# Peptides against a protein of PDB entry 6RGO, part 272

Target 1, 392 residues: chain A of PDB entry 6RGO
Amino acid sequence: MALKLLGFNQDATCFSVISSNKGVTIYNCDPFGKCFELEKSTSNDEELDFLVEMLFSTSLIAVVDKTIGASKRKKLKIVNTKRKATICELTFPHEIMDVIMNRKIICVVLKSDQIFVYDISCMKLLRTIDVRGEKLKSTSKFRNSEAVGDIGVRVSLSTDNNSILCYSSYSKSDKENAPLNDIVVFDALKCIQINVLPAVHQSNIVCIACSPDGMLMATASEKGTIIRVFKTIDTENDEPILVNEFRRGSRPSRISEMKFNHDNTLLACVGESDTIHIFALPVTTTEADANEDDTLQQSSHSLSSSINGLQYISKGLANRFGKIIVSKIPTQSQQRHVAYIKIPENAKYRIGFPKDTTNTIHICGEDGNYLVYSIPRNEVGPCTLVKSNTFD

## One batch from the design tools (peptide; made by RFdiffusion4, then SolubleMPNN)

Design b2_p22_6_s4 (from b2_p22_6, 6 letters changed)
Fold by OpenDDE base, seed 1:
Structure b2_p22_6_s4 (fold): chain B 392 residues (1-392), chain A 22 residues (1-22)
Amino acid sequence: as target 1 above (392 residues)
Amino acid sequence: VSEPSEEEIKLLQELLEEEKKE
C-alpha cells in the first residue's frame, strides 16, 4: 500500500501515517504498536491527504481532512483518540496548510499566508497574523494565487510553555516578488513580536525548527545546502545572533524537516537526499566551569578537509546582510561532529528525538520502517541501528 | 470561525488535565 508520513509528535513517543486503504494510523514507538486509527470518511479511491498534529502522548489530536473538496480542507477537528470523538470543529476562510501545537497554543497556517493563534485551553483566538498584510502596503499587485508553488509561510513552535513561534515572512524589498527569507520570532502567549531576523537566506525559507525551549531556531532555504542556527530572543547590538552555520552538502536538495534534541546539543535534518544529517551544537558553557585547566594535548590529526566551509563567510555576506555578528565561534567549535543515517533513495523519512535519550533518534519511512538509531557524540560517522520495526 | 460551546471547552480541558497527572 502507499504510505504517507505525517511525522512524530513533540517527544517522539508516537508517529502518524496515512494508509491508502484505512485512513490515518497512529503508532506508539515503545512498546511499538497501533494506538489509534481514524477511518476514511469516504469509500472513494481518492488519494488520502491529511494533516494530523498530536499533543505529546495525549489523547488530543488536531485533524484536517485534505482528501476531498475545498470545504473539508478548511476544517480543523479536535479529536479525543481515547473516546474516538470529535470535541470541536473550527472552519477557516482558506485551506489549512499546517497545524502546530503545544500544551498552551495551537497555530493554524492558511494558504492565505495567515497564522491563526489559539489558546488551546478554550480554543479562543488570541491573534491573526497576516504575513502578506505587511507587504500589501507596498505592492498593489496581488500575486495570482494560482502560481502558489511549494513556497508558503513556514512555522515552528517551541514545545515548552513559553510558546515561542518562529515564522517565515516576506522581505521588505520593493520587488513584487520578495522572497520569504525573513524570520519573525513571536511570543504566542503575549501575542507580541520579540525579534525579526532579516534575510537569513538569499532564497525562500522552506524549513524552520524551533528548539524545545524556544531559545534556538534552525533555518534552511530551498537550496538546502546551508543550515543556520540563530538565537530567537537574544540580540547583540540589536542584531541577530548567528550561533551555528552547517553545510548539509554541496548539491542542492530540499530539507523537509529539522529537529533539535531535548538538550539543544544536536540538530537533525531530513529531506529528498539519501542521508539524514545530525549536527553537533556547541554546548553554551555558562562561564562558571571555565576553571578546569584540562590541557587537551594538540593531537595534530589532519581534519583539514571539513574546515573549508567556514572561510567563505568573510567577504561576500558582509555587504548584503546587515552585520550578522558571528559571535566569535571559538575555533574549537569548527570541529563540529556530524553523524549520519543512510536511507533508501526516494524514500521519504521523518525524524524525532525522544526526551529521555538525548543520543538517540527515531526515524520512520514511507517504506514502512520504524528505526531507532544511536548517535555517536565524540566522532564523525554513521549512527548505529539499535531497534527496527515494520508497519503497513 | 465558530467558537466552541461551553461543553466542548470542558471536554477539551479534561484532556489537558489528564496529562498533567502522568
Scores: peptide ipSAE 0.488, ipTM 0.881, DockQ to the pose 0.709
Fold by OpenDDE base, seed 4:
Structure b2_p22_6_s4 (fold): chain B 392 residues (1-392), chain A 22 residues (1-22)
Amino acid sequence: as target 1 above (392 residues)
Amino acid sequence: VSEPSEEEIKLLQELLEEEKKE
């Protein structure tokens, strides 16, 4: 059967899939099993397409029926999975491209490059963000959605209550085809723009991940060769702080998803390649614990493991002024740990980090595999398979 | 966009108060 993965919820306790015969199915990860099914409303052999966003392990889901021919692509349903009932329905002026939520906020991304920000507690509209801005309304022919691959506004939301929203925006270039290569950091609760990271890549941003606490953001472009990690809120002399630059590979390959673990020590990425990559992040020691005098000589055992991941510290991000922001990535030659998982070629996978186990990753594939891996911490190498289940 | 009814809001709040199923 053709499966389409929707992804994991915020804490990787559940994942959602589309089955061609059944409709939407939500699986619980532990104990593994079906926890909800949404049946096909139509008997037609139409290719099913849905958006489903689940609020953690609660009975609240947001659902969009995107099936071809369905007039429902503009409708967001809030559903109680226990009652199997629609609580409310919102209708939008344009097709819904993405839906993200936390315990405070729902964000709805439209094909018009608009983001609708709602207070989840009352479904009140807090803000409409127009990413095209007022000037671009005239010239932006709806990119004929057929030929230009799925290049639209990308969003990520912190899973905490601070509700930090990161979204891709058009660069201020006078070019008619300005890339979506700026990032805006937005407080979704206060409806305030906190930060703007200009030209974080040379091409359109196709993947964004916000950390659970909203303090970090990862970005990848259409090339998918370099992943950049920034601070979201903090700036140095009004300039963005680049914390990390990772090389996924030398060959272009689209990244479809990235996620931080719950303690911001790991960043995982998945996409069109046969490999899930897991990168180690520097532990930001909060200054508070600096008082314990324990001169533990961290024996710099140079784990001389040939991380052929040449971190080309690109000598500079071109800022808005063509100044190379020499990212003071401290040239701390700390060989960053990298782990990996091999996945079948042409199988789409999704990733999730469970809250309780910082060294564990959940993955699921359109091949019908749900897999739990242990992530090595002290050595560069493959992750170890701990648990496997199958689904249909 | 039609705002939800007061009854729909109440039903939504009941779900937001659902603790994480342990």
Scores: peptide ipSAE 0.494, ipTM 0.890, DockQ to the pose 0.568
Fold by OpenDDE base, seed 3:
Structure b2_p22_6_s4 (fold): chain B 392 residues (1-392), chain A 22 residues (1-22)
Amino acid sequence: as target 1 above (392 residues)
Amino acid sequence: VSEPSEEEIKLLQELLEEEKKE
C-alpha cells in the first residue's frame, strides 16, 4: 500500500499516516496500535493528501483535506477523535500549506505566504502575518505557484505555552527574486515581533525547528548541508545569536524535518538522505547551577571550546540591521553528528522525541516501520534499535 | 470565517483540558 507520513505529535506519543485504502490513521506509540481512523470521503482511487496536526495525546486534531478540489484545500476542520465529530470548520482565502499548534495557539500557513494566528481556546484570530508585506503585493506577480511548489513560508512553534513562532521571511534585498532566507521570531500570544535574523542562509530556508521552550531555533536551507542553531532572544550580554553550526553532509540533500529533544541537548534531522543525523547541543549553563557537581564539566568543555571559534567578525559590515549574524564559520569548526540512524534511501521518515526519555528517538517510515532507537551518550556512533513495530 | 458557536467553544475547551487520551 502507498503510505504517506504526516508525522509525530509534539510529545511523540502518536504518529499520523495516510493509507491509500483507509484514509488517515493515527497510531499510538506505547502501547503500539491504531487509536483513530478517518475514512476517505471518496470511493475514487484518487491519491489521498491531508494535513493532520494532533494536539499532544489529546482527542483534538486539526485536519485539512487536500485530496480533491481547490475548495477543500482551504478548509481547516477541528475534530474530536473520540466523538468522531467536527467541532468547527474554518475557511481560508487560499490553500492551506501547513498547520501547527500547541495548547494555546494554532497557526495556519497559506499558499499566499500569510500566517493566520489563532487563540485555540476560542478559535479567535489574533493576527494575520503577511510575509510578503504590503509593498511587495504590487510588484510580485503571483509567482506562478504551480512551478515553485516547494518554496514557501516555513514555520515552527514552541510546544510550551510561551508560543514562540519562528517563520521564514523574504530578504529586503532589492532583487526581484529575494530568497526566503530571513527568520522572524514572533511571540504568538502577545502578537509581537521579538527578533529578526537576516540572511541566516544564502538560499531559501526549507526547514525550521523551534525548541520546546522557544529559546532555540534550528534552520536549514535547500542545500541541507549546514544546519544553524540560533538563540531566539537577544541576551543583554552581547552573546552570539548563532550558538551552533552543524554539518549534515558534503552532498546537497533536502532536510524535511528537524526536532529538538525536550531538554534542548539534542537536535535530530531527517530528509531525502539515507541517514537521520543527531547533533549534540552545548548545555547553556545558566549561571545558577554553577555550585555543586564538578565532575561532568570536563566533557562539556571540549565541545564548548570548539564553539568559541565563532570569531566575532568585526563590526564593519553593518548590514541594514547593524548585526552580522552569520559570520563565515571556518569549515573546520563545523560539528558533525554525534549519532546516526541508517534508513532506506527511498523511504520518507519522520522523527519525534518522547518527553520522558531524552536519549530515545521515535522514527516512522513510509515503508510501514515504527522504530524506537536509543541514542549513545558517551560515544559517536550508530543508535541502537530498542523496539520495532509495523503498520499498514 | 464563521466564528465557532458557544457550544463548539465549550467542546473545544473540554479537549484542551485533556492531559492524555483515555
Scores: peptide ipSAE 0.497, ipTM 0.894, DockQ to the pose 0.524
Fold by OpenDDE base, seed 5:
Structure b2_p22_6_s4 (fold): chain B 392 residues (1-392), chain A 22 residues (1-22)
Amino acid sequence: as target 1 above (392 residues)
Amino acid sequence: VSEPSEEEIKLLQELLEEEKKE
């Protein structure tokens, strides 16, 4: 059957798929099995498309029927999976492009480059973010978004209750074709913009990941060769803090998803390439506890010594035009992956990190494979397959 | 945007409370 992957939930306890014959299916990861199925309401041989956002292992899901020709592409359904019942339905002025949530917030991204931020507890609209801003409203060139279906506002939300929202924004360049290469950091609970990271890439940002605690964000452009990791909240001299610059590859390849693990020690990326890459992040040990147990640290120092060479390149060259050029880490000092997983060519995979096992990664493929890998701690190399299951 | 009814909000809150008890 044709499978379409929807992805993992926030803690990788479940994943969702579209089956051409069954509609939406949710699988539990451990014990592995089908936990929910949303049956196809229509007998039409139309290619099913859905958005499904899960709230951890709960019976709460957000569903959008994106099937072509469906009038439902503007409707968000909140569904109780245990009762198989729609709790409520929200209708939007434009097609829903993405839905993200945590225990506090639902964010709905529209084709209009608007983000609707809701309090999940009452479905009250807290904020509408217009990413195009007022200037682009006057240019009636709605990019006929038919041809460039892939370039839109990207979002990521922290899985914690702080509800840090990172989204891509248009650069302030008065050019009709401004790239989506700025990042805005937003407190979704307080509805306050915390930070703006201008021109973090030269081209449109196509992938964003927020850390579970909302303290870090990862970004990738259409080129997908470089991944940048920034602090979300902290600034040095009103400039964005670049924590890491990772090199995925030398050849352009789209990154479809990135995830941090739950302790911010790892960043994984997946996309159109035959390889999932896993990068090590510097452990921000607060300097305070460095005094006591000097002896056992020697073995971890070999990986950390390569990380300590990442000077916080806080020196954004403020160009004469107020464009912060994020200083590029020299290509020789660009960190590579610490681990990798080989996946079938042209197979779409999704990734998730389980909460309790920070050195484990869950992956699932449109090939019907659910795989659990152990990430090597002390060496650069392939991940080890721990568990495999199949689904249809 | 259609706002949920008070009954729908109640059902949503019940579901969010069920999760906090599990």
Scores: peptide ipSAE 0.487, ipTM 0.881, DockQ to the pose 0.836

Design b2_p22_7_s1
Fold by OpenDDE base, seed 4:
Structure b2_p22_7_s1 (fold): chain B 392 residues (1-392), chain A 22 residues (1-22)
Amino acid sequence: as target 1 above (392 residues)
Amino acid sequence: SEEKKKLELLKKLLEEAKEELE
């Protein structure tokens, strides 16, 4: 059967899939099994397309039927899975492209590059963010929205109650085709812009991940060779703080999803490549426990690796108007993955980090595999398969 | 109104969901 993955919930306790014959199925990860099924509304052999966002392991889901009819693609249903009942239905002016939620907020992304921010507790609209309206103030030309199939506003929301929303915005360049290469950091509860990170990549941002606490974000462009990690809120001299720059690979490959683990020590990425990459983030040692006087003079053998400082000063083309975040990280100091998982070629996978086990990753494939891997901490290498299940 | 009943149902579900999250 053709499966389409919808992904994991916020804590990787559940994942959602579209089965061509059944409709939407939600699986529980542990114990593994079906926890909910939403039957297809049509008897036709039509390719099923849905958005499903689950509120953690709760009975609350947001559903968009994208299968047929421009009207259905504009409708968000809030469903109680235990009661099999629609609680409410919202209709939007444009097709829904994405839905994300946490305990406080639902964000709905439209094909119009609008983000609707709702208070989940009452489904009250808090804010409409018009990313095109910001562009129209800077760039007069409507991109014919038809030709750019897969390039739209990308969003990520913190899973905590702080509800930090990161979204891609159009660069203020006078170029007719300004890329979606700016990031806006938004407090979704207070409905205020916190930060703007200009030109974080040279091309459109296609993937964003916010950390669970909202303190970090990861970004990847269409090229998918470099992942950048930034602080969301904190700035240094009114400039964005680049925490890390990771190299996924030398060849261009689209990244479809990135996730932080719950303690912000790991970042995973998946996409069109045969490899899930896991990167280690610098642990911010809280200053407190630095008092253990273990004066182990581990001789800093300055392996003066002759970093032949080819300062390729990438003359970041300071395009006149945008402080491009020039990678302050030399290309030689670009960190590689610390761990990896091999996946079948052409199989789409989704990733999730469970809350209780910071050294494990959940993955699921359109091949019908749900897999749990252990992540090595002390060495660079493959992850170890701990558990496997199959689904249809 | 039907909207008020939906909002009351949504609140109850969010309370049930909070209890499931604590």
Scores: peptide ipSAE 0.137, ipTM 0.782, DockQ to the pose 0.774
Fold by OpenDDE base, seed 3:
Structure b2_p22_7_s1 (fold): chain B 392 residues (1-392), chain A 22 residues (1-22)
Amino acid sequence: as target 1 above (392 residues)
Amino acid sequence: SEEKKKLELLKKLLEEAKEELE
């Protein structure tokens, strides 16, 4: 059967798939099994396409029917899975491209480059973010509906209650074809812009991940060769906003998804390549006042790979040219993966990190495999398969 | 109104969801 993966929920306890014959199915990861099915309402031989976002392990899902020819591509349904009932339906002026949620917020991304921010508790609209801004509305060259391929606004939301929203924005360059290579950091609860990260890549950003706590953000461009990790908030201390730069590979390959683990120690990426890459993040030990006593010299090889390569262009030049966030990190300082998983070349995979096991990753494939891997702690190498299940 | 019933159902789901998260 043709399977299409929708992805894991926020804590990787469930994942969603589209089966061409059955419709949407949600699987529980442990114990493994079907927990919900949304039956195909139409006998049409049309390829089913859906967005499904689940609120953790709850009975609340957001559903968009994206099936070609469907008049429903502008409709968000909030569904109770236990009751198989639609709670509410919202209709948007444009096609829904993405939906993300946490315990507080639902964000809806439209094909118009608009982000609608809702309070989940009452479905009240808090903010409409227009990523094109008012000035670009006058250049009403609607990119012809056909030729605007996969390039649109990307979003990620923190899974915590702080509800940090990261989204791609157009560079302020006066060029009619400005790339989506800026990042905006937004407090979705307060509806305040926290930060702007200009020109984080040379090309359009196609993947964004926010850490669960909203303190970190990862970005990848359409090239997918470099992943950058940033702090979302400028600390008062002159600490670099760019925390890490990772090399996924030398060949261009699209990254479809990135995820942080729950303690911000790992970043995983998946896409069109035969390999899921897992990168280690430097643990910023906040120097909590560890009292003097326990002298146990465990030689933790601090992977203090001193990113000495961030030459701070002195404060004096920053005032005239804006915050140059991306100094050219020398290609030699680009960290590689610490772990990897080989996947079938022709199968799309999705990734999730379970909350309770920081060194475990859940993956699922359009090949019908649900796989649990252990991530090596002390060695650079392949992950170990711990559990496997199949689904249809 | 039907909207009020939908909001009450959404609130019940969010309470059920909190109890499932605690």
Scores: peptide ipSAE 0.138, ipTM 0.780, DockQ to the pose 0.731
Fold by OpenDDE base, seed 2:
Order: C-alpha cells, then sequence, then structure tokens
Structure b2_p22_7_s1 (fold): chain B 392 residues (1-392), chain A 22 residues (1-22)
C-alpha cells in the first residue's frame, strides 16, 4: 500500500501515517502497535492527504483533511482519539499548510503566509501574524507571487511551555522576488517578537527546527548543503549568534525535517538523500554545575578539545547598511556529521528523538519500517540498529 | 451554549491530557 508519513509527535512516543485504504493511523512506539485509526470518510480512490498533529501521547489531535476535492483543506478539527469525537472545528480563509502544537499553543500556517496562534486551552486566537503584510510594510514593490510553488512560510515551535515560535519571513530587499530567508523568533504566549535573524541563508528557508527548550534554532535552505544553528533569544551586540554551521553534503538535496534531541546535544536531519545525518552540538556547560564533581571532567574533555577550534567568529561584518551579514563560518570550520543512518533513496523518512534516551533516534519510513538506532558518542560512524518493527 | 459545552469538553480533555503527561 502507499504509505505517507505525517511524522512523530513531540517526544517521539508516537508516529502517524496515512494509509491509502485505511486513512490515518497513529502508532505507539513502545510498546509498538496501533493506538488510533481515523477511518477514510470517502470511498473515492483519491490520494489521501492529511495534516495530523498529536499533543504528545495524549488523546488530543489536530486534523486537517487536505485531500483534493474534500473541500476540508481550510478546516482544522480538534479530535479526541479515545472518544473518536470532534471537539471543535475551526474554518480558515485559506488552505492550511501546517499545524504545530505544544501544551500551550496551536499554530496554524495558511497558504496566505499567515500564522494563526491559538491558546490550546480555550482555542482562543491570540495573534494573527501576517508574514506578507510585514513584507508589504518593508518593501515598496510587493508581488503577490501566487505561483512560487512549494516555497511558503516555515515554522517550528518549542515543545516546552515557553512556546518559542520560529518562522521564516521575507527579506527587506526591494527585489520583487525577495526570498524567505529571514527568521523571526516570537514568544507565542506573550505574542511578542523576541528576535529577527536577517538573511540566514542566500535562498529560501525550507526547513526550521526549534530546540525543545526554545534556546536553539536550526535552519536549512532549498540547497540543503549547509545547516546553521543559532541562538534564538540571545544576541551579541544586537547581532544574531551563530553557534554552529554544519555541512550535510556537497550536492544540493532538500532537507524535509530536522530535530534536536531533548538535551540540545544532537541535531538530526532527513530529506531527499539516502542518508540521515546527525550532528553534535557543543554542550553549553551552564556555569552552575561546574563546582562539585572534579572527577567526571576527564572523559568530556576529549570531545571538547576538537570543538575548541570553533573560534566564535561572531564578527558579523556589519556592512555600512545595517545588513547583518551572517559571517560565513570559513568552509574549513564547517563541521560534518558525527553519525549517520543509511536509508533507501526513494523512501521518505521522518525522525524523532525520545526524551529518556538522548543517544537514540526513532525513524519511520514510507516503506513501512519503524526503526530505533543507537547513536555513537565517542566515534564518527554509522548508527547501530537496536529495534525494528513493520507497519502497513 | 453549545460553544460553552465544547469549551468545557476541551478543558476537560486538556486536563485529562495533562494527567496523561505527568
Amino acid sequence: as target 1 above (392 residues)
Amino acid sequence: SEEKKKLELLKKLLEEAKEELE
């Protein structure tokens, strides 16, 4: 059967898939098995398309039927999986492109480049962010580029209660086709813009990941050759802090998903390539725990010594026009993956990090494989397969 | 109102969902 992956939930305890014959199925990862099924409402041989966002392992899901002809692509359903009942339905002026949530917030991304921010507890609209309207205020020539296909506003939300929302925005360039290469960092609870990272890539941003705590953000462009990691909130001299620049590869390849692990020590990426790449992040030792246990310091030093070559070239060349040129980390200081997983070239995979095991990654494929890998910590190499399951 | 019942049901489900997260 043709499977379409919807992805993992926030803590990788569940994943969702579309089956052409059954509709939406949610699987539990441990113990492995079906935990919910949403039956296909239509007998038509139409290719099913859905958005499904699950609130962790709870009975709450957000569902959008994106199937062509279903006339439901503008409707968000909040469903109780235990009761198989719709709690509420919201209708939007435009097609829903994405839905993300945490314990506090639901964000709905529209084809109009609008982000609707809701308080999940009452489904009250807190804010409408109009990314196009922000561009229109910033540029004398606004093109309604209806025709720029698969390039829309990208979003990521922290899984914590701080609810840090990162979204792609249009650069302030007077060019009619200004790229979606700026990032806005937004407090979704307070509805306040915290930071703006201008021109983080030369081309459109197609993938964003926020860390679980909202302190880090990873970005990739349509080229998918370079991944950049920034601090979300912290700035140096009112300039964005580039923490890492990773090289995925030399060949262009679209990144479809990125995820941080729960302790911000790893960043994984997946996309159109035959390889999931896992990158190590520098452990920010919070100064607080440095006082007591002198004895465990010896083993952590070996990995930190190779990372010390990342001189903070925080020298953003503030060009005379206030354009923060994200200082390109010299190609020599671009880190490669520390670990990898080989996947079939034609199979779409999704990734998730479980909370309790920071050295493991969950992956699932449209080939019907659910796989758990162990990530090597002390060596650069392949991940080791720990568990495998199949689904249909 | 039906909206108030939906909101109360949503609140209850979010409380049930919080208890499932603890």
Scores: peptide ipSAE 0.124, ipTM 0.772, DockQ to the pose 0.791
Fold by OpenDDE base, seed 1:
Structure b2_p22_7_s1 (fold): chain B 392 residues (1-392), chain A 22 residues (1-22)
Amino acid sequence: as target 1 above (392 residues)
Amino acid sequence: SEEKKKLELLKKLLEEAKEELE
């Protein structure tokens, strides 16, 4: 049977899948088992397509049936899984491309490059963000939306209550073909723009991850060779702060998902490659008061990667159009993965970090495998398989 | 009327969801 992965919830306690014969199934991770099933509404042999976003381990899910007809692709259902009941339905003017939520906010991304921001507690519309409307003020020509494939607005939302929304925006270049290579950081609760990161990649951004606390953001382009990590809110001299630049690989490969762990010490990425890559983030030593005394010479070979402060010499290469391109970290100083997981070729995987174990990663595959790995901290190497389960 | 009941049900589910998150 063909499985399609929908992904993990915010804390990796559950994951959702589409089974061609059954519909949507939600699995609990620990104890492993089916916790909810949504039957398909039709007997037709049509390929099932759904969006499902779960609110942590709760009975609240958002569902979009994309299988049948252009009308259903525009409907968001809020469902109680315990009661098996639709609470409300929202209808949009365009096809729903993505749905993300936390305890406060639901964001709905449309094929029109609009983001609808809702207060989850009352389903009140707080804001409509028109990512094209900002571009149209500069460039009069509508790109015919039909011919540009999988390139659309990407979004990520912090899982905390601060509700930091990061989204891709069109470059202010007067070129009709401006890439989606700017990032906007938005306070979804206050409905204010906090920051704009211009031209964070040379090509369209295809993957964004916000940290759980909303303080960090990871970005990848359609090339998927370099991952950049920025501060979301903080700026230095009104310029974006690049915290890390990671190299996934030398060969182009699409990244489908990235996740931070709960303490912002790890970033994982998965995509079309046979490898999940895990990168270490520099622990910002908060100045914990160095109480003086205990001289225990534990030779913690902390890999003090002395990130010598590469003074981001803002040699803004003012390209002819006055856009500051974030200065590229020299290819030699680009950090590699610290850990990896090998996955089957052509199997799509999704990733999640559990809250309670910062050195553990959950993965699930379209091959029907749910796997738990331990991440090495002191060495560069493969992750160790700790648990495995199968699903159908 | 129905919309108000749906909103009250959403609020109840969010309170049930908070208790499930503690």
Scores: peptide ipSAE 0.141, ipTM 0.782, DockQ to the pose 0.782

